Peptides against a protein of PDB entry 3QIS. Designs and how they scored, part 185

Target 1, 334 residues: chain A of PDB entry 3QIS
Amino acid sequence: PSLELSRREFVFENVKFRQLQKEKFQISNNGQVPCHFSFIPKLNDSQYCKPWLRAEPFEGYLEPNETVDISLDVYVSKDSVTILNSGEDKIEDILVLHLDRGKDYFLTISGNYLPSCFGTSLEALCRMKRPIREVPVTKLIDLEEDSFLEKEKSLLQMVPLDEGASERPLQVPKEIWLLVDHLFKYACHQEDLFQTPGMQEELQQIIDCLDTSIPETIPGSNHSVAEALLIFLEALPEPVICYELYQRCLDSAYDPRICRQVISQLPRCHRNVFRYLMAFLRELLKFSEYNSVNANMIATLFTSLLLRPPPNLMARQTPSDRQRAIQFLLGFLL

## One batch from the design tools (peptide; made by RFdiffusion4, then SolubleMPNN)

Design b2_p19_8_s1 (from b2_p19_8, 10 letters changed)
Fold by OpenDDE base, seed 4:
Structure b2_p19_8_s1 (fold): chain B 334 residues (1-334), chain A 19 residues (1-19)
Amino acid sequence: as target 1 above (334 residues)
Amino acid sequence: SASEFLKEFMEQLRKEIYE
């Protein structure tokens, strides 16, 4: 069997978080026999492509003289955003289009990624006084490394190393401040806040706004700003409650005193963000007659974002663990 | 109050972000 490919090189320019890009090509069976095609893993890979890439269809049959369109879709989710922001991964891949009993065809994927404050660590963002798109990529790597070291020191209760002449970190990321300040000013009376989805176009505008500027006002509806906060919290590489404290939060869920002690052991930026969010959410709950927000809804929603199971435990989370996690957050909302 | 603390914290952060 043999195939003719209309294109073998694909360039995805200016790839952004949550923005789908598509490139299409055709494959034609120019042989005399039916053929089965599939995208196959390279040597030592488990998948035929990187997590931010997919082919559709990824397999199929072609009769003689049949042609099929294949879409190459590039989409950076929460699962790929962090490694792309750091430059650990790049918009580069090689796809192997295999023919059963035939030849392999290689496709080259290239492009560039534009960094986002979404999927960046709280520690790194606290060190960024300017929008992330103004920060050189080389400096983003250094900021993530320094942020990891600061997190570890805080968890170990190590004495802060001498405050060298490094600029004082922000108490919380400016992006979280901007989102929460907007919601506090304009959304306390918003009916169905955190229950009504935002508009996808507005969400993209909010993300681009936070990545490129420090605005006086965030664009979009209150629902879009609220959803952008949820997306931001979901995309954090390390959740607001660090993975190391997850089990202790569950174990303490019915003791409000121990819960507060566990939170006090968070890294400074994580602890500040947690306290800030809890203070904001308690303020929203005062306006429940207007915004239809209640403590159980908020606790259920934010538990999945703030108190995530470690990746190694995700598949093992019981209904009891989920209920304990919700109860832990309820103790800070009531 | 919790509201006063939130407002004061937000105002402190505003200064840290814009100064």
Scores: peptide ipSAE 0.528, ipTM 0.943, DockQ to the pose 0.775
Fold by OpenDDE base, seed 2:
Structure b2_p19_8_s1 (fold): chain B 334 residues (1-334), chain A 19 residues (1-19)
Amino acid sequence: as target 1 above (334 residues)
Amino acid sequence: SASEFLKEFMEQLRKEIYE
């Protein structure tokens, strides 16, 4: 069996978080026998492609002289955004198109990724006074390394951060401030806030706006701005409540005094973000007659975002653990 | 009020972001 490929080199320019890109090519059976094709893992790989790439179809049969279109889809989710932001991974891959009892055909994937404030650590964002797209990639790497070291020092209760000549970090990321300030000003009376989905086009505009500028106003509907806040919190490499405190939050869920003590042990940026979000959400709940928002709904929604189980415990989260996590958050909303 | 405290906090953050 043999195949002819219309193209073997693919370039994905300006790849962004949550923006789907597609490139297409044709494969033709130029042999005299039916053939089965599939994308296969390379030696030592578990998957035929990186997590941000997909082929459709990834396998199939071709009769003699038959042609099929294959789509290569590039999509950066929350699972790939952090490693692409840091430059640990890149928009580069090699696909192996295998022909059963035939030849392997190699496809080259290349391109560039545009960094996002989505999927960047709270610590790094507190050090970024400018939009992330204005930050040199080298400085972005340094900011993530410095952020890790400061978080570690904060958790170890080591020496107060030397108030030395380094620019004072923001109390909270400017991106969170922008989202919450908008919602506080314009969305407190919005019916079905956090219940109605945003528009995908508006979400992309909001992400691009936060990555490239410090706007006076965020574009899009209140629903899109609200969903952008949820997406931001979901995309954080570490949740607002650090993984190290997860179990202690569950254990304290019915003691409001212990809950406050647990939150006091968060790194400064995480603690500030948590307190800011809780203050905003308590204000939003005062307008429940207008926005249809209640404490149980908000606690349920935000618990999954703010108080995520550590990756090693995700598969073991019981309904009881979820209820304790919700109860923990309710103690800050009531 | 809790609303006033939130407004003051947001205004302090505004200054930190634009200074």
Scores: peptide ipSAE 0.532, ipTM 0.943, DockQ to the pose 0.713
Fold by OpenDDE base, seed 1:
Structure b2_p19_8_s1 (fold): chain B 334 residues (1-334), chain A 19 residues (1-19)
Amino acid sequence: as target 1 above (334 residues)
Amino acid sequence: SASEFLKEFMEQLRKEIYE
C-alpha cells in the first residue's frame, strides 16, 4: 500500500490559550489495494501527539483512489498553558502517519506560542506590573523561578522579604484586580451571574485584553467577565489555596478558627487573592435577590477552582473530601 | 463594613497597579 500526502509541514503561528487553530491536508491512496492508516506514537511517547495537538481523523480506511481530509487541530487548554507559558514546551511536534503493511510518513508541526496571564503563577503575576505580552519570554522564565523560590521562603517562614531595591510585588495580580473590579462595579446586580455561560468570542477578547493591556474596562458581557475569572482561577498552575494546604483545609473545614489560621499560612500573594475573592463573593451574595447567587452555589463552584486536590490525589477525591472542601469555603462566604 | 474594606482594598490595588 502507498499514500500520497498533500502536505507534510505545518506551521501554527501565534498560538494562544483557548484559541483553536486548524490546518488541513489530504491523504490519497495512490495504490491498488485498500489501506488502513493511523497516527502512531514515536518510540518513547505514549501518545501520537502532544496534548495541545489532535489529528481528526486519527485513523481510517482508504479504498484505491480514495482521498480523505485530515485536520490538525492545535488547542492550548488549561492542561498545556503553563508549560507553554514557561517555554518548557513549544509548538513543535512530529507526527507519524503509519500505513498498515506500508511505510511511515512523517509530519512536522511547528509554530510559536504567545504567552498568557492565564496559566501563569500568582507569584509571577504579582511581579509582573506590565501585560505578559510586553514581558520578554526570557524574563518570564526568571519570574517563575524567582516566584518559586519566594513561595518556598514564605512557606518556611524564613528570612523576612529582603527590603532590597527590587520593585515591590503587587498584592494581587493586576489581572485578578481587573476582573474583580469590573464584576464589583457592573455585575453585582447581574441576573444569573456565574450561572449563565459567557460568549466564546468575548472570552477570547477578554483573554487577549488581559494579556496585552491594562484596560480601564474589560470588554464583553458580565457573564463573559465572570466566566473569564473562573477560567483564570482554573488555569492557575497552583490553585489559590496551595496544594500543600489542601489536606489541612479539609481537616479544618468545620472549625472556622482553624480555617482562618490555615489561610494565614498561604504565601502572601495567594493569601491576598483568597481574601480578595472572598470579600468580593460576600459582597456579591448581598445582591442575591438580583443576581440569584447563593452561598452554596458559589461555594460549590469556587471550591473546585480554589481548593483543588494535588494532581496525585485528584483521582482519589471522595464525596466526603468534596463536601469538606465546600464547607471550608462556606466558612468564608457566610 | 466589609464593603468599605473591599472598596479601600480595591482602591489601594488600583494605586499599586497604575502608579
Scores: peptide ipSAE 0.526, ipTM 0.942, DockQ to the pose 0.746
Fold by OpenDDE base, seed 3:
Structure b2_p19_8_s1 (fold): chain B 334 residues (1-334), chain A 19 residues (1-19)
Amino acid sequence: as target 1 above (334 residues)
Amino acid sequence: SASEFLKEFMEQLRKEIYE
């Protein structure tokens, strides 16, 4: 069996968070026998491609002189955004197109990723006074490393490092401030807030706006701005309530005094973001007659975002654990 | 009030972001 490929090199320029890119190529059976093709893992890989890449179709049959179009789809989800922002991963891969009883054909994937404030740590964002696209990639790496060290020191109640010439970190990320300030000003009376989905085009504009500027006003509908806040919180590498405190939140869920003590133990930026969001959400609840927002809906929605189970416990989360997590947040909304 | 605290906090953050 033999294949002819129309293209073997693919370049994905300016890859962004949640923006699908597609490149197509053709494979043709130039042999005299039917053939089966498949994308196969490389020798040490479990998957035929990186998590942000897929081929469609990834396998199939070709009769003699048959041609099929294959789509290579690049999509950076919440699961890949953090490692791409840090430069730990890159828009580079090699695909192996295997022909049964035939040859292997190698496809080269390359490109560049544009960093996002989505999927960046709260600690790093508090150190970024400028939009992330203005920050050199080398400095992003340093900011993530420094942010990890400060998180650990904060959790250990270690004295902050002395006032070296580093700019004072923001109390909360500017991106969260911008989203919440917009919603507070314009969305308190918005019917079905956090219930109506945003528009995908507007969400992309909001993400691009937050990555590239400090706007006076966020573009798009109140629904799109509200969904952008949810996406931001979902994409955080460490949730607003740190994984280390997850079990203590569940254990304290019915004791409001202990709940407040647990929150007081969060790193400074995480604690500030949590208090800011809870204050905002309590304000929205005052306008429930207009925005149709209630405490149970908000607690249910934000629990999955703010109080995520640690990765090692995700598969073991019980319905009781979910209810305790919701009850924990309700104690800050009521 | 909780609303006043939120407004004051947001205004403080505004200064920190633009100064």
Scores: peptide ipSAE 0.533, ipTM 0.944, DockQ to the pose 0.753

Design b2_p19_8_s2 (from b2_p19_8, 12 letters changed)
Fold by OpenDDE base, seed 3:
Structure b2_p19_8_s2 (fold): chain B 334 residues (1-334), chain A 19 residues (1-19)
Amino acid sequence: as target 1 above (334 residues)
Amino acid sequence: SASDYLKEFRKKLAEEIYG
């Protein structure tokens, strides 16, 4: 069996969070026998491609002189955004197109990723006074390392060493402040807020706006701005309530005094974001007659974003754990 | 109140972001 490929090198320029890019090529059976093709893992890999890449179709059958179009789709989800933002991963891969009883064909994937404030830690974002696209990638790495060390110091109740001339971190990320401040100003009377989906084009504009500027106003509908806040919270590598406190939140869910004590143990930026969000959501609930938003709906929605189980416990979350998590958050909304 | 906290926090953050 033999294949002819129309292209073997693919470049994905300016890859962004949640923006699909596609490159297409053709494979043709130029042999005299039918063939089956598949993308196969490289030696020591579990998957035929990185999580942000897919081939469609990834396998198939070709008669002699048959041609099929294959799409290479690049899409950075919440699962890949953090490692791409840090430069731990890159827009580079090698695909192996295997022909049954034939040879392998190698495809080279390359490109560049544009960092996003989505999928960046709260600690790092509190150190970024400028839009993330103005920050050199090398400095992003340093900011994540410094942020990790400060988080650990804060959790250990170590007094911040008066380390020298490091600029004072923001109390909360500017991005979350901008989103929440917009919603507070313009969306408190919006019917079905957080229930109606935003427009995909508007979501992309909001992401690009927050990554590249400090706007006076966020573009898009109130629904798109609200969904952008949800996406931001979902994409955080560490949830607003740190994984280390997850079990303590569940254990305290029916004791409001202990719940407040647990929140007081959060790193400063996480604690500030939590208090800011709870203050906003309590304000939003005052307008329930206009926006049709209630405490149970908000608690159910935001619990999955703010109080996520640690990755090792996700598969073991019980309905009781979920109810305790909701009850924990309700104690801050009521 | 929660409203007072939100108002003060918004003001302080605006000063930190735009100042």
Scores: peptide ipSAE 0.355, ipTM 0.909, DockQ to the pose 0.925
Fold by OpenDDE base, seed 1:
Structure b2_p19_8_s2 (fold): chain B 334 residues (1-334), chain A 19 residues (1-19)
Amino acid sequence: as target 1 above (334 residues)
Amino acid sequence: SASDYLKEFRKKLAEEIYG
């Protein structure tokens, strides 16, 4: 069997978080026999492509002289955004299109990724006084390394580091401040806030706005800004409540005093973000008559974002653990 | 109050971000 491919090289320029890009090509059975094609893993790979890439269809059957269109879809989700932001991964791949009893055809995927404040650590973002797109990629790497070291120091040293004359980090990321400040100003009376989804186009505009500017106002509806906050929290490489404190949060869930002590042990930026969010959400709950938001709904929604199980425990999360996690957060909302 | 904290925090952050 043999195939003809209309294209073998694909370039995905300016790939962004949550922005789907598509490139298409055709494969034609130029042989005299039917053939089955599939994308196959390279040697030592478990998947035929990187997590941000998909072929559709990824397999199929072609009669002689039949043609099929294959879409190569590039989509950076929350699962890929962090590794792309850090430069650990890149918009580069090689796909192997295999023919049963035939040849392998290689497809080259290339492109560039534009970093996002979504999927960047709270620690790194607190050091970014400018939009992430203004920060050189080399400096992003340094900021992540420095952020890790400071996180470790902050966990070990309860003593406020008298950090010398270096530029003090922001108390919270400007991006989270902008989102929450907007919601506080404009969304407290918004009916069904956090219950109505935002518009996908507006979400992209909000992401792009936060990545490229420090706006006076965030574009889009209150629902889109609210969802952007959820997406931001979900995309964090480490949740607002650090993984190291997860179990202690569950264990303390019914003791509000211990819960506050656990939160006090968070890294400064995480603790500030948590306190800021809880202060906002408590304010939002005062307007429950207008916005139809209640503490149980908010606790349920935000618990999955703020208090995630460590990756090694995700598969083992019990309903009891979820309830404890919700109860932990409720103690800060009530 | 939580409201006072939020107001002060917003103000401080605005000064840190736009100042």
Scores: peptide ipSAE 0.342, ipTM 0.903, DockQ to the pose 0.957
Fold by OpenDDE base, seed 4:
Structure b2_p19_8_s2 (fold): chain B 334 residues (1-334), chain A 19 residues (1-19)
Amino acid sequence: as target 1 above (334 residues)
Amino acid sequence: SASDYLKEFRKKLAEEIYG
């Protein structure tokens, strides 16, 4: 069996967080026998492609003289955004299209990724006074390393933030401030806030806006801005409530005093973001007659974002753990 | 109040971001 491929080299320029790109090619059975094709892992890989790449179809049968279109889909989700932002991963891959009882065909994937404030740590963003797209990639790596070291120092309460010659970090990321400040100004009376989905085009505009500028106003509907906040919180590599405190939050869920003590142990940036969000959400709840937002809905929604189980415990989360997590957050909303 | 805290916090952050 043999295949003819219309293209073998694919370039994905300016790949962005949550923006789907597609490149298509055709495979044709130029042989005289039916053939089965599949994308196969390389010898050392568990998957046929990187997490941000997909082939559709990834396998199939071709009759003689049959042609099929294959879509190569590049999509950077929350699962890939952090490693692409840091430059640990890149928009480069090699796909192996295997033909049963035939040969392998190699496809080259290349391109470039544009960094996003989405999927960047709170600590790194607090050090970024300019939009992330203005920060050289080499400095992003340094900022992440420095952010990790300062997070550890903050957790250990060892060193006061050295008031040294480095510009004082922001109390919260400018991106969070912009999102929440917009919602506070314009969305407190918005009916069905956080219940109505945003528009995908507006979400992309909001992401691009936050990545490239410091706007006076965020573009899009209140629903899109609200969803952008949820996406931002979901994409954080470390949730607003650090993984190290997850179990303590659950254990304290019914003691508001202990809950406040647990929050006080958060790194400065995380603690500030948490307090800022809780203050906003409590303000939003005052307008429940207008926005149809209630504490249980908000607690349920934001708990999954703010108080995520650590990766090692994710598979073990019980319904009781979820209820405790919700109860923990309710103690800050009521 | 939580509203006062939010108002003050917003003001301080605006000064930090646009200052």
Scores: peptide ipSAE 0.341, ipTM 0.903, DockQ to the pose 0.893
Fold by OpenDDE base, seed 2:
Structure b2_p19_8_s2 (fold): chain B 334 residues (1-334), chain A 19 residues (1-19)
Amino acid sequence: as target 1 above (334 residues)
Amino acid sequence: SASDYLKEFRKKLAEEIYG
């Protein structure tokens, strides 16, 4: 069997978080026999491509002289955004198109990724006084390393934050402030807030706005701004309530005094974000007659974002654990 | 109140972000 490929080199320029890009090519059976094609893993890989890439179709049959279009789709989700922001991964891959009883055909994928404040740690963002797109990539790496070290120092209660080190970090990320301040100003009376989805185009505009500027006003509907806040919280590499405190939150769920003590043990930026969000959500609940938002809905929605199980426990979350997590958050909303 | 906290926090962060 033999194939002819219309293209073997693909370049994805300016790849962004949650923005789908597509490149297409054709494969043709220029042989005299039917053939089966498939994308196969390279040696030592579990998947035929990186998590941000897919081929459609990824397998199929071709009769002699038959041609099929294959789409290469690049999409950076919450699962790939953090490693791309840090430069640990890049928009580079090699696909192996295997022909059954035939040869392999290699496809080269290349491109560039544009960093996002989405998928960046709270600690790193508190050190970013400028939009992430204005920060040199080398400095982003340094900020992530410094953020890790400061988180560890804060958890260990050992070294006072050296008040003499350079620029004081923000109390909360400017991106969270911008999103929450917008919602506080404009969305408290919005019917079905956090229940109606945003527009995908508006979500992309909001993400681009937060990555590139410090706006006076966030673009898009209140629903899109609300969903952007949810996406931001979901994309955090470390949730607002650190994984280390997850079990203690569940254990304390029915004791509001212990719940407050657990929150007091969060790193400063995480604790500030938590308090800020809870203050906003309590304010939003005062307008329940207008926005149709209630404490149970908010607790259910935000619990999955703020109080995520550690990756090793994610598959084992019981309905009881989920209810305790909701009850923990309810103690800050009521 | 939550409103007072938000008002103070908004003011401080606005000064830190736009100042």
Scores: peptide ipSAE 0.351, ipTM 0.908, DockQ to the pose 0.879

